# Designs tried in a protein design run: peptides against a protein of PDB entry 2AUS. Part 50

Target 1, 323 residues: chain A of PDB entry 2AUS
Amino acid sequence: ADIKREVIVKDDKAETNPKWGFPPDKRPIELHIQYGVINLDKPPGPTSHEVVAWIKRILNLEKAGHGGTLDPKVSGVLPVALERATRVVQALLPAGKEYVALMHLHGDVPEDKIRAVMKEFEGEIIQRPPLRSAVKRRLRTRKVYYIEILEIDGRDVLFRVGVEAGTYIRSLIHHIGLALGVGAHMAELRRTRSGPFKEDETLVTLHDLVDYYHFWKEDGIEEYIRKAIQPMEKAVEHLPKIWIKDSAVAAVAHGANLTVPGIVKLNAGIKKGDLVAIMTLKDELVALGKAMMSTQEMIERSKGIAVDVEKVFMPRDWYPKLW

## One batch from the design tools (peptide; made by RFdiffusion4, then SolubleMPNN)

Design b1_p12_8_s4 (from b1_p12_8, 5 letters changed)
Fold by OpenDDE base, seed 5:
Formats: C-alpha cells, sequence, structure tokens
Structure b1_p12_8_s4 (fold): chain B 323 residues (1-323), chain A 12 residues (1-12)
C-alpha cells in the first residue's frame, strides 16, 4: 500500500470545473457518511458480521460491509464500508494484510534456532485452507512478505507478519512449530493492517462511534463523527488510478466503459486485467473496473476501451452529461 | 486490552 506509483500525464491542459462533484474533503456530513469507511478496531468476541450489524444500529444505516472477515477471537483493523460505499470492500479483499501474533511453543527451543527457522518462512509458502473456510480446500501458494520477531519470552513468541490476502496465520504457526520440532499453536492474533487501513489516528472503537454519533445528533457537534469516518477514496489508495476528463465522468457514472480519449493522467505499471480505480481530477472515486489495456497502450492508443467498468460509486448527477 | 496489546505497550 505504501508504494508511490508514478503518475503519467497524457493531457496537461485538462481543467476541472470546481462547481461539479463533491471532493472527499468537501462532503456535507450526511453525504460523507453515505460514502464513508470506518477503520474499526474490532474487539475479540463478536463475529465480523455482528460488528457490522452493531455499526448499522449505532449510525442508523441501511447497508454496510466489511473489508475481510476476522474470526471472533481475532481483534484489530476491520474496515467497514457504509451505505453507498459498501461495495468498495471489493478493493480491500485482495490487499495485503499485517498481523501481530502470539505463538506458544510446546517445548523449549533456543532463541537462535527460533529466529533462524522463522526467517525460512519469509517468501512463498504452500497452504491448504482450513475446514471452516468458504474457500475450496486446494493447496495454494501464498506470500509471506516479512516476519519481524518482537519478543521471545521462553515458549511465547510475539511477532509481526506481513502476508498476501488469504494467508492463514494459524497454519503458518503450526508449520513453524513442526519445523522447530516441538510443535506450536496460535495463542492470540491481532490484525494491524488491511491494505491502506492500519493502526493510526483513524482507528476507532464501537464505543467511540456511540459517543461521536451522540455528540452529532444531540449536541450538534459533527467534528468527531466526521473524523471517525474516512472517505471511500481511502479504500482505493493502494490501487492503480486513472484520472478522467470532466466530460467523461457522467458517462462512467452511468456505467459506460472508460475509453482512451477520456484519460487525463494514469499510474505507471497498469497491466491488462488489473483492478483499477477511475478518479476525477478532484480525486473523487467514480468507479472500479478491470484494465483492458496496459499503461503504455493507454498512452500510445488514440481510441478503444481502456477500462471495463465493474462497479460505479459516483451518483449520476454530480457531473453534467456532456454527450 | 488483549494480551498482544499489553505486550506491545511494554515494548513501546
Amino acid sequence: as target 1 above (323 residues)
Amino acid sequence: MTRIERRLARLA
């Protein structure tokens, strides 16, 4: 998520009308909520679905969805997309994850051996999904991006781990325990990152949401609830972006595919088949779609379908129809 | 506060 993507400008003369749309920082509070994502600190105990239901009750919402299931016993970062933003969670499902895990060893192992063996689990690993997973129980490769040992206290090993989406930390710990020769289990797990969402000043509890909603509804103070909800554009920060002309926005908002003439600027390194975010020149999310061209093809070609539009977010009336 | 959160707070 932290990789700055190069921006290639195709049309340096393209301007945007300041009267059209609603930039993420200029939405009225009701509209901000309708296009919001909460960086929730999920408590241990409830399911991710129960927590989403509680948020809907607290904030008086019709719809919400989460950016990837945490087991009941797992705490930490659960992105919850609200109302019109609910489908933005599609961008978060394939995103990398970070966890802090507490592993308990079933025997005594020298610290140097623990460190050496855990380092061997960085890179590609083969996993089979657990029985409780909705995913087909086929062997699959997953990436472990990094393992950082934070503390070794006898048989307790606290570590941070960055992983590809759908890596099972419980299974990783089981295999580490086998490689150490003593066995191990996952004593506790916390998710510290889900794509662009991490443990930072935007992380809020269910109690915070109750208080902040009360301050808004009873006291007329919107500042706290405004800060507790991120714009939906936060949920696509890790995706490659394509910025479009004002004249193309309404067509895409009506579900038309993005054509090459509509592109003003784009990120480098887009490949055919990539999930991309279509943005206005005011950094508003119009839609998610599948790239039908590479970045290079989108620069060199004068015509053709650049993006197959899969999900529109922007209302149809924010920009005028210019076709 | 979880057991992980308590351990992290001691390391900070």
Scores: peptide ipSAE 0.487, ipTM 0.940, DockQ to the pose 0.915
Fold by OpenDDE base, seed 1:
Structure b1_p12_8_s4 (fold): chain B 323 residues (1-323), chain A 12 residues (1-12)
Amino acid sequence: as target 1 above (323 residues)
Amino acid sequence: MTRIERRLARLA
């Protein structure tokens, strides 16, 4: 579920100048691409790195990065951040994931037993990363948020699963198979969600990108390529947000930490150490940073560092220097 | 179209 975070207003009189910045809907096409994220339907076959290289070639880009590796055989939602937005993928790495998996059982199991056992795998599980992962092979807990069985066809079980980042579906299926007593393996896997990116009207193929780029460059039609690229602000929708005064934007864009007087409004439930998005009053992403205060401390305090700014995205010239 | 996509299309 898209957890709508409560918004607490700290300064109800704060206004924004409509002449400053470039709101996501007001970016010229070239600027939109520079601050874009593609919700790519990754085909099975290529690596996530090969797909990113193809996107760079198709769209004539210098830089791009992906929001979390999909194995070569895995299809579906791969967020690809472009150019100046490339580092926004940092917001997507820790985000929850959803998959549809096809599990094949190595023996016959009554449907009622399949359903009962799979329900026991909702919640906290213990996993060891596979040998092929760049991750240290330590036992760790992971959350399975939900398991939804979509179809049971003899030994084939199609299911949707919501998981914490870095949960291995192949390992989950192996453990389900052990609990069923017959064993199981992952026949196919598709990622259907990566944080705010899901299977919706924004999901595009590599083929779509070729066609849409052609329509823009050869026919002068920008509409398709504009729709195929989401603003970088989409990649931070799942994060807690802090909205800042126009007078604070240029300082943060220059790499200054956000201080409490710069805050206009903020989401409830920010904890010290949380990754937060610093936004303008026009919902432009200024920076990502680490919260140095809770929401409550940011309300009650008159001064101090609210956010340690880790990564600036906004150009320094979009807002005037007012200090 | 993957096996998953074909199965999902039948359930939709």
Scores: peptide ipSAE 0.490, ipTM 0.940, DockQ to the pose 0.905
Fold by OpenDDE base, seed 3:
Structure b1_p12_8_s4 (fold): chain B 323 residues (1-323), chain A 12 residues (1-12)
Amino acid sequence: as target 1 above (323 residues)
Amino acid sequence: MTRIERRLARLA
């Protein structure tokens, strides 16, 4: 999520009508909730699905979805997309994750050896998905971006780990234990990041949500519930973006593919096949789609399908049809 | 408060 992407401008004269759409900062509270994502601190105990069901009950919602399963025992960052934003969680599935893990070693190992061996697990690792996963149990490579040892207390090793999506920390700890020669298990796990969602001031508990909803409904104070819910656009901050003309917004909102003439500006480094966010000039999420061109092709070409639109989020009426 | 949260709070 921290990769600042260069923005290439194709049309520096393109303006946007301030009367059209609802920028993330200007949504009425009800609309903000309809297009919201909660950065939930999931407690240990419940499943991710149970927590989503509780949020739906607390906030009186019809629909919600989570940005990647946490096991019942795992706490921490669980993005929960609300109502019209529910499907934005698909942008979070491929996003990198960070965890803090407590590893327990099954024997005594010198600290220098622990540090040396754990450093060797930075980079590419081979994993087999667990039986409980919907993923085919084929061996696959995964990236460990970094391992930061926070504390070594005898046989207890506390560490931070950044990983590619679908890396199993339990399996990583098992392999570290094997490499140390004594064996190890995952004693505890907390997710501290899921793409753009991290442990920050936006992290809220289920208790906070109960209180904040009460303050809004009973006391008329919307401030707390407004702050507890992030705009759905937060869930796509890590994706490459394409910003489109006002005249292209309604077509894309109707499910039309984005063509090259509709592009005002775009991020550098888009490749064919990448998941991209289609944005208005007011940074509103219109749709997610698959890039059919590279950034370079989108710059050089005058016509053609730039993005195959897979999922529309924006209502059809926020922008007028200008075709 | 989890074991991780307690350990992190001591390291902060």
Scores: peptide ipSAE 0.499, ipTM 0.942, DockQ to the pose 0.911
Fold by OpenDDE base, seed 4:
Structure b1_p12_8_s4 (fold): chain B 323 residues (1-323), chain A 12 residues (1-12)
Amino acid sequence: as target 1 above (323 residues)
Amino acid sequence: MTRIERRLARLA
């Protein structure tokens, strides 16, 4: 969900030095790549791991990781985090997903019945992970946020579905088919969203990446490859954020926990245990961590550990040590 | 182009 989070300001006088850090829009191309995420249109056929390996070869990278596995036959939105940004995929794994699915019914069903039954699958559903999943095959609840029927063409039902992370669309379609009384299977699946990454102007193919890298390396034209790579900060847009003082950045970049005095502003509705993004006042990602306080506690308290820092992204030298 | 992409393009 595009949850607009309110921003609560604790220190309205906090300034940031424009000479420190590298804002997402001002990174040199090499640095932009080192802290980048590609919104890849994964083709059907290859595994998500094969596609990541190809991107590493195309862009001459040492490291990359993906924001949630797509099966070989599944196409569409695969966020691929690059180099120093590789670990940002942790923020994308729990994020909501959207798919467009083509369901094929094994019998004729009146359209009104299809619509009615599919509407009943909005909300909480019970699923068992498939055998091929690395996830333990225990029954678990998952949320279907919405189902939007796009087309009914005889036995072919095209629909958009928003789901909680780790919802199996194949299993959903199987259960819809059972509820319709005729059975059904997933004929095709495309992922259209993974958290903040969606089908938009930032979506690129493997072919685009080959061409854009060529234009940069051979023709000196960096514009295309720059546009094809999103800043790593994009991968945390869906998380609650805490913005910190310049004086706190270097400590957090060294792996120190964020303490309450370092907070300038924060999103409303942070709960203890939430995954949060620690940001500079220039919207640079410093680290991911676990909230040790609620938003309210972070406002009311003068001291204490606000965030247990789990993953640092920012280099240690972007901001000076001011203590 | 996938079957889904073709269908989506027709509906657009």
Scores: peptide ipSAE 0.499, ipTM 0.942, DockQ to the pose 0.913

## One batch from the design tools (peptide; made by RFdiffusion4, then SolubleMPNN)

Design b2_p13_1_s1 (from b2_p13_1, 9 letters changed)
Fold by OpenDDE base, seed 5:
Structure b2_p13_1_s1 (fold): chain B 323 residues (1-323), chain A 13 residues (1-13)
Amino acid sequence: as target 1 above (323 residues)
Amino acid sequence: SLIEEIEKYLKEH
């Protein structure tokens, strides 16, 4: 999520009409909720599905979805996309994750050996999904981006770990324990990051949501519920972006593919087949789609399909039809 | 209340 992407400008004269659309910072509260994502602090105990059902009851919503399952006993960052934003979770499922884990060793190991062996687990690892996983139990590679040991107290090892989506920390700890020669198990696990969502001032509890909804409905105070819900655009911050002309927005909102002439600016390093976010010049999410060209091809070509549009988020009426 | 239902569930699991 923290990879700064260069922005390449194709049309430096392109302007946007300030009367069109609803920028993420200018949505009325009802519209903000309809296009919202909660950075939920999931408590230990409930399933991710039970928590989503409670959020729907708290906020009187018809639909919601989560950005990647946490096991019942696992706490922390669970992005919950609301109403019209529900489908934005597809951008979060493949995103990197961070956890803080407590590993308990089944024997005494010198601290220097613990540190040395855990460092060897940075990079590519081979994992088998757990029996209870909906994923086929095939051996697969996963990336461990980093391991940071926070504390070692005898047989208890507290560590931060950044991982590729669908890395099983329980399996990682089991393999570390085998490599140490004493065995180990996962005592505690908290997710501290899911793509662009982390432990910060936007993290809220179920209790916070109950209180903030009450303050809005009974007292007319919108401030708390507005801050507790992030705009759906937050859920795509980690994706490569393509910004389009006002004249192209309504066509894409109707489900038309993005063509090269509609591009104003784009991120560097887009490859054919990448998931990309199509944005207005006001940083509104129009759609998610599959890149049909590289960044370089989108710069050099005068015509052709740049993005195959897979999911439209923007309503058809926010921008005028200019064709 | 809904919060009491959630709190009860969290204490039982």
Scores: peptide ipSAE 0.164, ipTM 0.857, DockQ to the pose 0.130
Fold by OpenDDE base, seed 1:
Structure b2_p13_1_s1 (fold): chain B 323 residues (1-323), chain A 13 residues (1-13)
Amino acid sequence: as target 1 above (323 residues)
Amino acid sequence: SLIEEIEKYLKEH
């Protein structure tokens, strides 16, 4: 969800040295790839793991990981984090998802009744994970953020749905079919959004990646492969952010916890226990961590651990040690 | 080629 977060400035005099770090727009192509995320259009057929393996072969990579499994038959938005960015998928796994689904009804239902019943599935639903899921089969609540009916053609219902991470659209359709009294099944499914990644100009195919890598390696044209790879900072756009002093960056890059004096600005509404992105004043991702304070506590306190640093991304040498 | 391998796989699955 595009939650607009207010930015609270704690230190309005804090400056950044332009010679330190590598802002997302200033990374050499090799470094851009090392800190990249592909917004892949996953084809139907292969597993998400097979597709990640192909991307590693295409781009000659040692490591990659995906921002949330798509089933073999499901196409669309699969964020693939590369090399040093691989662990940024931690930010994407809990992110909301959007799908376009085709539901086939097992009987005739008046359109007005279809629309009325589907609207009742906006909000909290109870789901049981499928037998084949790596998730323990416990009943759990999931949020449906919205349902938008796109088309109704007899027994076929095309709809857009925004959901909490780990909502099973197949199970949702089954429950809608039960509520309609005729039963239903999922005919088709495409993922159109995964957190900050959506169907836009950044969406690329496996074919595009082959061609763009060839243009770079054989023709020396880096433009296409540069555009096909998003900076890892894209993968944290949906998180609350804390921006830190240049003097704090190297310590956090070494795995030190962020202390309150290091904070320059931060988003409003951070709660204790939230996943937060620690950023430089140049919008470079330093680390992911767990907030140990609220936004209010980070403003009011002069000292203490603000963020427990869980995953460092920034190299230790991009900023000088100032301790 | 790698693309032909991918295309073959996608046609078989």
Scores: peptide ipSAE 0.206, ipTM 0.874, DockQ to the pose 0.133
Fold by OpenDDE base, seed 3:
Structure b2_p13_1_s1 (fold): chain B 323 residues (1-323), chain A 13 residues (1-13)
Amino acid sequence: as target 1 above (323 residues)
Amino acid sequence: SLIEEIEKYLKEH
């Protein structure tokens, strides 16, 4: 998720009108909630769907969605996108994940051998989705970005693992146990990261949300609920971005494809077919779309469709029609 | 309350 992307400026003279739009930091509380994402600490026990249903009841919402299923027994970082932001979860589904896992070994293994074998699982691994997965049970490769052993206590191995989306930690632990020759199982699992969402000061519980909503509705104190909800733009921080002219914003907000003349600046390394975030010059999310050009083509060309707009988030009236 | 419902669920599962 932490790919530093260079920003290439195409139009260094492009200005933005400060009267147009609603920058993430300047949204009224009701609008902030409508375009919000909660970094939820999911408790162990409930399904991710049950937790989303509870958040909807707590916050009196019509719509919400989560940024990638956690199993009932798995706790930790569950991004929950609210109302108008609900569809932003699709930016989070393909995002890398981090977990802290407790692996229990079924036999005694020297610590040096545990460390050596676990290091061999960094990189490409072959997995089969579990029976309970909605995903077709075909063999597939997944990336393990890193394994950090935190503690080894006899047969118990606590480790941090960064993985490609849809890597099954239970299956990883099973394969590590096979490679160690003794077998292993997953005793405990917590998700510590989902793309740009991590364990930090923005992580909140269901109890926090109940209390913070009460403070807002009964006491008129909005500060807690405001801090508990991140702007939807947080959910796209890991995506390559294209920043557009004010004159292009309303067209994209109406569902028009982004054309090359509308581009002010963009990230390096965009490829054709990449999911990209279309942003205003005030870092407001306008839409998600599929890149129809590379970064280089978007720089060199004077015309053409740069992004096929798939999902509009911005309201149609935040920017004037300048066409 | 909703919190009591959540707490009850979390104790039963």
Scores: peptide ipSAE 0.184, ipTM 0.867, DockQ to the pose 0.131
Fold by OpenDDE base, seed 2:
Parts: structure tokens; C-alpha cells; sequence
Structure b2_p13_1_s1 (fold): chain B 323 residues (1-323), chain A 13 residues (1-13)
């Protein structure tokens, strides 16, 4: 997830006008909310949709969406994209996830055997989606990136697990229990990461949001609610980026495809078909799109469609029309 | 209040 992508500069002379756009850290509070994402600590009990509905009520919002469903009983990191940023959740759905899970074994197993068997579940696993999932119940592979055993207390195994999006930890634990020969179930589950969102100083509760909104509306103190809401650009940090000229921004903001001449710099390792974030030179998210070229093709070619623009976020008036 | 509604819900579930 934290793959530092190399940045290749194509135009080292490209400048940006400081008067154009609204950089993430310079948005007025109302605009910051309109382009915001909350790193919510989802409580156990409610559905992810109920929690999104509460956030809309707390913050007086018309629209919001979450970056990937947590089951009712599951707590922890739920990114909630607000208003104009609502569709940035598309970038978070395919992102890797991390969980802390408590597995309860249905029999006694030596610790060395637990450790050995759980290590065999690192890598590719075969899963079937549970009945409650809206996903078609086809067998599929999923990546387990890592399993870190935190604690073993008799039959209770606390572990951290990094997984590909749509890996079912309940099913993983069931299969670990079968491999151990005693069976197992998931006692507790917390999500500790969803792409760029993790357990850090940006994690906030529903109570925090109520209080911080009150401090803003009743006391005139915007600092707390400003800190509780991340810029939408955080929701695309894990994506490969393409930075564009000021002269290309308005065209892309109108839904025009990005052409090769508009590129100033880009991340290495973009493949054709990848989801990419189109950024200004001020690190503002213009749009999400599908790469139509590799990084190498975008460097070597002088013309052609680099990105098929799928979703615009930036307003059409933040940058001047230069066509 | 909205907080009391949330707290009530969380206590019931």
C-alpha cells in the first residue's frame, strides 16, 4: 500500500498560477467539507449505511458515501466521502485493507503449529463470498499480503492481517481453523486500514463529529471540524498520479480526456487500464480516469489520449478555460 | 438530541 511511486518529470519548466484553484490545505471550511472525506471510527452495531446516514444528519449534508462496507459487528476505519467528494469512494473500494482479528479455536493447538499454519495463509487464497454479500458467490482468489500474530492466549489468537479488497476475514479464519484440525470462528474484528486511511490522529468518532460540528455552529470554532475532515485528495494517495499543466485543467474539469501534451509529471509503473488520479501542480484532484497508455508510452509519445476521464471532481471554474 | 439517539441505538445493538 505504501509503495513510494517514482515521479518522472516530463516538463521541468511547467509553472502553476498561485491564484488558480483551491489547494487542499487552503480551502474555506464550507469548501473543505464539500470536498471532504472523514476517517470514521465506525462503532460496532450499526451498518455502514446507517452510519453514513447519521454523518449526513450530524453535518447537514445532502450526499455522502463510504469507501467499503464494514459488517454491523465490525468496528474501525470507515472512510466517508462527503458531498462533491462522494464518488471518490471508487478509489477506495479496490484498495487494500488491514484488520485486527480475534480468532477463537474450537480445540487446543500448540502455538508453533498455529504460527506455522497461519503463515501458510500468506499469499493467494481461494474464497467464496458469504450469502449476505451483494457480490456473486463465485470462487475467487484473494491476496493475503501479511499475517502478523500479535498474541496467542490458549485458544484465542489475536492477529493483524493485510488483505486484498473483498477478502473475507471470517472465511479466512474458518479455513485456518480447518487447517488446524480443530475449527475456528471470528470472535472480534476491527478494520485498522482502508487504503490511505488508517488508525492515526485523523480517526474520529460519531461523538467527535457531533461535538466538532457544535463547536463550529454554536461557538464559531471551525478548527476541530476542519481537522476531522480530510481533503478528498487523501482518498487518492494510493493511486498512480498524473500531474497536468494549468492549461489542461479546465478541459479535464469539463470532462475532456487527458492528452499527452497536458502531462507535466507522472508516476512510474502506470499500466494501460489502471485507475489513475489526474492532479494539478498544486496537488488538487481534477478527475479519476482509466490509463490508455503506460507510463513509458506517456513519456515516449508526443500525442494521443493518455487518460480516459471517467469522473470529474474539480469545478469547471477553478481554472480558466484556455480553449 | 441526535447524540442521545445515536447512544440509544448503540446501546440497543
Amino acid sequence: as target 1 above (323 residues)
Amino acid sequence: SLIEEIEKYLKEH
Scores: peptide ipSAE 0.195, ipTM 0.870, DockQ to the pose 0.132

